# Ledger of designs, part 73: peptides against a protein of PDB entry 4PN1

Target 1, 261 residues: chain A of PDB entry 4PN1
Amino acid sequence: KIEMNFLNKPIVPDTTKVISNFLTHYLITEPVEHVEIEAKLGTLIDLETQNRFEFPVMNETILNPEFNLRTRFESDMTASEHKYLNEFLNQAFRDSQKPGRLPFAYKHTKQVDLFYETEDNSRDKIRVSKNQSDNQVLACVKKRRVADLFLYCPNDAFDIRISISDELPVSMPSGNQQPSLTRLKDRVGYVHQEIKIDLTKTTQNDPVYDTTERHELEVEFGNIADLRDRAQKAKDGMEAPLFRRVQLFMDNVRILRREHS

## One batch from the design tools (peptide; aimed at target 1 N64 L149)

Design b1_p30_7_s1 (made by RFdiffusion4, then SolubleMPNN; from b1_p30_7, 13 letters changed)
Fold by OpenDDE base, seed 2:
Structure b1_p30_7_s1 (fold): chain B 261 residues (1-261), chain A 30 residues (1-30)
Amino acid sequence: as target 1 above (261 residues)
Amino acid sequence: SDELIEELNSLSEDKPLVEDKESDGLYIPP
């Protein structure tokens, strides 16, 4: 007979614990009311070399926020990488429709995001999102980035930024206000077990800067209420449900960051 | 700590990127 270990009990990876604690803080300890939790695929860039950062580690590692590593995170990828991920997710979608699997849901959306300055001159802009097809308002929010957690992934195509954001619903800007920024988003979304995976091509029209295009992949917790419930249970001493959900999320992220052309 | 969060947030500043002209768009699965 073979056992898992000398206790014959499951062991939770340390990465899962660290991420779970990070999430618990912003779900329960200092709760963000309208929380969005997403992981973006990208690259940690060394500000000195302008290349991907080279940390003295050999595997996936959460960067200690106590250290200023003189990096920036670039959430963009090449069109070829983005296309490869799209094809990969399309295949995963098809395979999930087979008997005995849990199916993906799929949605293609085109939206325009209009950004407005706030009257208080805060750094946070009001974002009005509209459907491109009918110009219907989808959302009007003030999004604030609350916290980030960075994973350096030296063996994979991408590094990861996990972000906590507050998406506060706000009233529409006055009709006389002009947008300071416009973003066109072409998004394909895949949902599996309430984990949302979005591929987004973003075209940004800035009145001051040239038009820029970005290719992003994000993984989001699709059920925040459930996640908050799990985090509360973890705070109360029952950690397993939270760990399982974080493990699922991270496994999906790990699959995606390993895929490249 | 809030200080640690601020430091991490400083690492996430995205500079404007060059447009990828090779974008083939997004594909709808069958």
Scores: peptide ipSAE 0.057, ipTM 0.419, DockQ to the pose 0.018
OpenDDE base, seeds 1, 3, 4, 5: peptide ipSAE 0.034, 0.029, 0.037, 0.052; ipTM 0.381, 0.375, 0.408, 0.385; seed 4 fails the geometry check

Design b1_p30_7_s2 (made by RFdiffusion4, then SolubleMPNN; from b1_p30_7, 14 letters changed)
Fold by OpenDDE base, seed 4:
Structure b1_p30_7_s2 (fold): chain B 261 residues (1-261), chain A 30 residues (1-30)
Amino acid sequence: as target 1 above (261 residues)
Amino acid sequence: SASLIEELNSLSEDKPLVLDDTSDGLYIPP
């Protein structure tokens, strides 16, 4: 008979523990009420070299948020990479429809995001999201970035940013206000086991600058209530449910960040 | 601290990138 280790007990990877603790902090300890938790694929750029960040590590590494590493995160990819990931996810979707599998759900959405300045001139803008087809208001929120956790992934096509955001529902801006920014979003969304994977093409028109396009891939926890419950249980001494959910999330992220055109 | 994290996050804010690729990249599964 083979045992897992000399204790014959499961061991939790350190990455899972670190991320779980990070999430628990903003779910339970200093709770964000309207929390969004997502991972974006992108590239850590060294501000000094303007190249991908280089750190003397050989595998996935969580960077310590207490240190200013003089980096920026570019949550973008080429259209070719984005297309490849789309094809990859389409195949994964098809395969999941087979008997004996848990199926993906799929949704294609086109929306426009209108950004408005706040009366207090705060850093946070009000975002009004509307469906492009019928102009129905989907959401009106003030989104605040609360925290980021960066994963440097030297062996993969992409680095990862895990972000905690507060999406506070707010009233619609006054009718006399004009948006400071407009973004068109074309999004294909895949959901598997309450983990949401979004491929988004964003088009932004700037009156001064040329139209910019961005290609993003995001992985999000689709059931925050369940995640919060798991985090509470972890604070109460039962960590396993949280660790399992974080591991699932990270495994999906790890699959995706390895794919490239 | 939460305040320090927020401050550090502001320094690592995403910068816009202009891509030369004009491909759409989005396709509906069959």
Scores: peptide ipSAE 0.016, ipTM 0.365, DockQ to the pose 0.018
OpenDDE base, seeds 1, 2, 3, 5: peptide ipSAE 0.030, 0.032, 0.011, 0.016; ipTM 0.398, 0.397, 0.391, 0.440; seeds 1, 2, 3, 5 fail the geometry check

Design b1_p30_7_s3 (made by RFdiffusion4, then SolubleMPNN; from b1_p30_7, 12 letters changed)
Fold by OpenDDE base, seed 3:
Structure b1_p30_7_s3 (fold): chain B 261 residues (1-261), chain A 30 residues (1-30)
Amino acid sequence: as target 1 above (261 residues)
Amino acid sequence: SEELIEELNNLSEDNPLVERSDSDGLYIPP
């Protein structure tokens, strides 16, 4: 007979615990009301070299936010990488439709985001999202970045930023107000077990500068209510449900960050 | 400064995009 360890019990990776604690803080301890929790694929850039940051570790590691590493995070990839991930996810979608699997859901959306200045000239702009085809308003929110957790991934194509945001629903701007910024988003979304995976091509037009594009991949917790329930149970001493959900999320992120053209 | 570095790490969605590649057309559906 073989046992998994000398206790014959499952053990949780330290990464899962650290992330779970981070999420629990903003779900339960200091709760964000309209919380969005996402991981973006990108690159940690050393501000001094303008190249990918080099940290003296050999595997996935969560960077301590208390240390000033003099870095920035670039949530972008090449068009070819983005295309590869699209094809990869399409294949994963097809495979999941087979008997005995849990199926992906798929959705393709095109939207325009209009950003408006606030009356107090605060940093947080009002974002109005509209469907490009019929100009229907999808959302009107003020998004605030609350916290970030960075994962340096030296063995993978991408580093990871996990972000906690507050998406506060707000009233539409006055009809006389013009947007300060407009962005077009072409997004394909894949949902599996309430984890959302979005590939987004964003186009921004500047009257002075050429059109800029960004190719992003984000992974989001699609059921915040369930996640909050799990986090509450964890605070009450039952950590397993939260750990399992965070592990699922991170395994999906790990699959994606290893893929490249 | 420490403040500037913190700001750079917490860039909002209002900041300009950084272009890294050419356009790749439309997504391929499943």
Scores: peptide ipSAE 0.089, ipTM 0.540, DockQ to the pose 0.018
OpenDDE base, seeds 1, 2, 4, 5: peptide ipSAE 0.026, 0.232, 0.035, 0.032; ipTM 0.543, 0.636, 0.537, 0.474; seeds 2, 4, 5 fail the geometry check

Design b1_p30_7_s4 (made by RFdiffusion4, then SolubleMPNN; from b1_p30_7, 14 letters changed)
Fold by OpenDDE base, seed 4:
Structure b1_p30_7_s4 (fold): chain B 261 residues (1-261), chain A 30 residues (1-30)
Amino acid sequence: as target 1 above (261 residues)
Amino acid sequence: SDELIEELNNLSEEKPLVEDTTSDGLYIPE
């Protein structure tokens, strides 16, 4: 008989613990009321070289947010990479429909995001999201990024940014207010075990960006209430449920970041 | 650790919040 280790018990990777603690902080310790938690695939860019940063590590590494490493995160990929990931997820969807599997849910959404300045001149903008087909309002929120956790992944096609955001529902802007920015989003969404995987093509006329089109992949916790409950239990000394959920999330992220065209 | 094992065993019972698996067709990028 083979045992997994000398205790014959599962062990939690340090990465899982670090991420779990990070999440617990913003779920429980300093709680964000309308929290969104997502991981984006992208590239850590060295501000000096404008190339992917090279850290003296050989595997997945969480960067300490307390240090300015003179990097930026580019949450973008090529159209070919995006296409490859879409095809990959399509196949994963198909395979999950087979007997004995937990199925993916699938949704293709085309939306328009309208951004409005706030009356208080805050840096945060109000985002009104509408469905392109029927102009139905999907959401009206003020989104603020609260914290980021970066993972350098030298062996994979992409690095990872895990972001904590506050997505506060707000009233619609006044009818006379014009949007400061309009963004078209073509989103292909996959949901598996309450983890959302979104491939998004964003078209935006923004002079700040080199391209009018961005290709993004994000992985999001689909059940925040459950996650918060797990985080509370973890703070109370029962960590296993949180660790398991974080492990599931990160395994999905790890699968995706290894894929490239 | 024992709790982790229990959680892992219960994983198979988890269901996604979104149960609608109907696809109007998978998007095929050009």
Scores: peptide ipSAE 0.192, ipTM 0.593, DockQ to the pose 0.034
OpenDDE base, seeds 1, 2, 3, 5: peptide ipSAE 0.052, 0.179, 0.035, 0.011; ipTM 0.472, 0.584, 0.367, 0.411; seeds 1, 2, 5 fail the geometry check

Design b1_p30_8 (made by RFdiffusion4)
Pose (drawn by RFdiffusion4):
Structure b1_p30_8 (pose): chain A 256 residues (1-205, 211-261), chain P 30 residues (1-30)
Amino acid sequence: KIEMNFLNKPIVPDTTKVISNFLTHYLITEPVEHVEIEAKLGTLIDLETQNRFEFPVMNETILNPEFNLRTRFESDMTASEHKYLNEFLNQAFRDSQKPGRLPFAYKHTKQVDLFYETEDNSRDKIRVSKNQSDNQVLACVKKRRVADLFLYCPNDAFDIRISISDELPVSMPSGNQQPSLTRLKDRVGYVHQEIKIDLTKTTQNTTERHELEVEFGNIADLRDRAQKAKDGMEAPLFRRVQLFMDNVRILRREHS
Amino acid sequence: EAETERNELLMEALEKFDEWNERLEEKNLE
């Protein structure tokens, strides 16, 4: 017989607790009506060296946003790194279809992105996405970035950015307006337990941009867990962000 | 001198992270 600790009850990892606080704040305390919560793989770039951020730590660590660490985030990876993750996810996809497993879901989207500027002093963009096939509109949203949280991961090829955005559905722009940006987007979507794993390849109308993002697919249920956490019963919220971060961690450690 | 100041700043940001987390938790409990 073996116990996990001298209490024999599970304990919350420090990171899971902190991220739960970050998510509960923008879900409950200062709520965002149309919230998107996603984490992107990429690289933390030191502004002076223009290389990967160097920090005297040995494990995955959350950076305090109230400090100026002179850093930006590159949400980009090579074509090989993108293909490597594609193969790994495909293999993980088929293994989930076997007996005893909770299966993956799959959705491949070939669409066009149209970005517009706003009439306000804000730096928000109005995004229009259309099918490359029939050109029927998939979405028309005004997107506002609310908050970011950076995880430096010295043991891995990638760092993590957790973004909280606000995607408000809006009406279509006028025809007599030039889009600020137009590009193709090849999004390969995997879904497991309502956690979305998106593998995106955008083509600038040339320059290519390869990305991997992991976002909560069921916000309404997550908001409910955040409410219960504020009221004391915080175990469901913890179990949720633990699953999210562990998925993000698995994909982060996958590299040649 | 600039390298030492940079290392002190990075260590302060790591040490003060728990105080920021406590302030965010207090706001969530209010």

Design b1_p30_8_s1 (made by RFdiffusion4, then SolubleMPNN; from b1_p30_8, 12 letters changed)
Fold by OpenDDE base, seed 4:
Structure b1_p30_8_s1 (fold): chain B 261 residues (1-261), chain A 30 residues (1-30)
Amino acid sequence: as target 1 above (261 residues)
Amino acid sequence: MEEEERLKLLQEALEKLPEWVEKLEEKNKA
């Protein structure tokens, strides 16, 4: 008979604990009302070298936000990397449709995001999202980024930013307001066990700069109510449900960040 | 997931796959 360890009990990885505590803080302790929680694949850039950040670690490492490491996060990848991830996810989707598996759901969306300045001149802009095909309003929100947690991943193609955002539903801007910024988004979304994986091509027309295209991959918690319930239970001393959900989320992120063309 | 919905989603994915590949190939050639 083999046991897991000398206690014969599951052990929670430290990364899972740290992330779980981070999430619990913004779900329960200082709760964000309309919370969005996502991980983006990208690159930590050293501001001094303008190259990928190099830190003396050999594996996935959560960076301490209390330290200014003079980094920025670039949530972009090459078209080839994005293609590879799309092909990879398409294969994963197909494989999940087989008997005995939990299937992916798939959704392709094309939307336009219109950004408006607020009347109070707040830093937060109103984002109106519309479907490109029929111009139906999909959402009207004021999004504020609340917190970030960065993972340096020296062995993988990408580093990770986990972001906590507040997406406050707001009324539509007045008809006389012009958008300050317009973004076109072509998004393919994969959902597995209430975790959303989105590949997004974003085209932005900047009046000063040439049209820029970005390729992003994001992983989002698709059931915030469930996650909040799990976080509350964790705060009350029952941590296992939260740890399991965070572990699932992070395993999906880890799969994706290792994939490269 | 209902079987009909599963099949619909599968069909949609299969239809969109070539489009994504073509667009990316065109971009990589430019």
Scores: peptide ipSAE 0.015, ipTM 0.314, DockQ to the pose 0.010
OpenDDE base, seeds 1, 2, 3, 5: peptide ipSAE 0.000, 0.000, 0.017, 0.014; ipTM 0.216, 0.194, 0.321, 0.333; seeds 2, 3 fail the geometry check

Design b1_p30_8_s2 (made by RFdiffusion4, then SolubleMPNN; from b1_p30_8, 14 letters changed)
Fold by OpenDDE base, seed 5:
Structure b1_p30_8_s2 (fold): chain B 261 residues (1-261), chain A 30 residues (1-30)
Amino acid sequence: as target 1 above (261 residues)
Amino acid sequence: SAEEERLKLLQEALEKLPAYVKKLEEKNKA
């Protein structure tokens, strides 16, 4: 008989613990009501060099949010990288449809995001999302970034930003308001075990600047209620369910950030 | 050097991390 270790009990990586505690804080301790929790693939940029930041570490490292490392995060990738990830996920989707597997769900959406300034000139904008085909309103929200956790991943193609956001449903802006910004989003979404993986192509037309295109990959917790329940249990001393869910999430992120053409 | 500075920043960040995690844990227990 083989045992997993000398205690014959599962162990939890520190990364999982740190992330779990981070999530518990914003789920339970100081709860964000309309919480969105996502990880984006991107690059930590050194503000001094404008290149990818270089830490003298050899593996995935959560950066301390209380320390200014003079970095910015660029949530973008090349079209080729994005295409590769799409092909990879398509294959994963196909493989998951086989007997004995848990299947992916798939959704392709094209939407227009209209951004409106708020009456109080707050930094937060109202986002109205509409379906491109019929202009039906999909959502009207005010998204506030609450917290970020950055993972430097020296061995992988991408670094990671885990973001806590408050996506507050709000009323539609007044009919007299014009959008300050319009973005077209082409999103291919994959859902596996309530983890959402989205490949998004964003096109923005600027009247002054040329059309800009971004390619993003995001991984999101698709069941916040379950996650909140797990976080509550963790606070109550039963941490295992939360750790398992965070581990699942992070493993999916780790798979994706390692993929490259 | 830039490398020395990066190392210093990393070291400082790593030194502060345990305290930050502990603080979060304590807050989560309250």
Scores: peptide ipSAE 0.042, ipTM 0.493, DockQ to the pose 0.786
OpenDDE base, seeds 1, 2, 3, 4: peptide ipSAE 0.000, 0.000, 0.000, 0.006; ipTM 0.175, 0.249, 0.185, 0.301; seed 3 fails the geometry check

Design b1_p30_8_s3 (made by RFdiffusion4, then SolubleMPNN; from b1_p30_8, 16 letters changed)
Fold by OpenDDE base, seed 2:
Structure b1_p30_8_s3 (fold): chain B 261 residues (1-261), chain A 30 residues (1-30)
Amino acid sequence: as target 1 above (261 residues)
Amino acid sequence: SKEKERLELLKKALEELPKYVEKLEAKNKA
């Protein structure tokens, strides 16, 4: 007979615990009211070398936020990488439609994001999102970045930034205000077990800067209420439901960051 | 060399360690 270990009990990896604790803090301890939790694929750049960060570790590593490693995170990839991931996800979508599997949902959206300065000249801008086809207002929010957790992934194509954001619904800007920034977003979205995977092509028109294009992949918790409930249970001493959900999320992220053209 | 770069990064991390310890001590006294 084979046992899992000398206790014959499942063991939760440290990565799962650390991320779970990070999420619990902003879900329960110091709760963010309109929380968005997402992981973006990208590259940790060493500010001194302007190359990918190279730390003396051999596997996935959560960086301690208390240390300033003089890095920036670039949430971008090449068009070829983005295309490859799209093809990969399309295949995963098709395979999930087979009997005995849980199916993906799919959605393609095109929207325009208009950014406005606030009257108080705060750093946070108001974002108005509209559907490109009919100019229907989809959302009007003030998004604030609350916290980041960075994962250095030396064996994979991408590093990871997990971000906590507060998306506060706000009133529409006054008709006299001009947007300071406009972004066109072409988004292909996949949803599996309430985990959202979005491939986004962004064209940014800045009045001051040249037009830029970006290719992004993000993974988001699609059911925040459920996640908050799990986090509360964890605070109450029952951690397993939260750990399972975080493990699912991270496994999806791990699959994606390993794929490259 | 890559090894030299890794060493420099490790040195920088070690330089930040005392600050981290101080923060922990402050939390434990609070």
Scores: peptide ipSAE 0.026, ipTM 0.434, DockQ to the pose 0.197
OpenDDE base, seeds 1, 3, 4, 5: peptide ipSAE 0.000, 0.000, 0.000, 0.000; ipTM 0.208, 0.228, 0.243, 0.210; seeds 1, 5 fail the geometry check

Design b1_p30_8_s4 (made by RFdiffusion4, then SolubleMPNN; from b1_p30_8, 16 letters changed)
Fold by OpenDDE base, seed 2:
Structure b1_p30_8_s4 (fold): chain B 261 residues (1-261), chain A 30 residues (1-30)
Amino acid sequence: as target 1 above (261 residues)
Amino acid sequence: SREAERQALLQKALEQLPAYVKKLEEKNLA
């Protein structure tokens, strides 16, 4: 006879607890009203060397946000890596359509994001998103980055940034204002169990800077209301539902960051 | 390859670990 451990009970990985606590803070303790929670694949870069930062760890490690490590996060990958991930997700989509599985949903969108300076000269810009095909306004928001949690992943192709953002709906900018930045986005979205996985090709046209292109992969919690409910239960002493949801999210992230061309 | 580069960095980190631990011990003793 075998048992799980000397208590014969499931245990929660420490990573799950740390992330759950981080999320609970911004969902419940100091709640962000229009919260967006996403993980991006990328690389932690040492500001001094401009190479990947070196940490003396052998596996996935959450970095303590209280320490200034003099790093930046590059949420970009090569076109080849992006293509590989797209093919991988396409296969996962196909496999999920088989009997006995929960299916992926798929959506392809092309939009333009126009960024405007605010009248109060705040660092936060107003983003107007429009559909490229018909110029219909999809959203007008002021997005504020609230917090980041970084995971150093020495055994995988990518490091991870989990970000908490506030996406406040705002009125359209005045008609006389010109955008300070324009981004064209070609986005392929996959949704599985209310977790959204987006592959995005972004072309940015800045009036001051040269045009830049980025290839990004992000994983987002698609049901914030459910997540907030789970976080509240956790705060009230029932942690299991939150832990399960965070574990699911992180397992999806772990699958993706291990894939490389 | 990206993977090879990442593994090389990991190996370098492993080589530095003893010195890193020593520095932590020295800080704790100060």
Scores: peptide ipSAE 0.023, ipTM 0.451, DockQ to the pose 0.043
OpenDDE base, seeds 1, 3, 4, 5: peptide ipSAE 0.007, 0.000, 0.000, 0.022; ipTM 0.281, 0.186, 0.186, 0.368

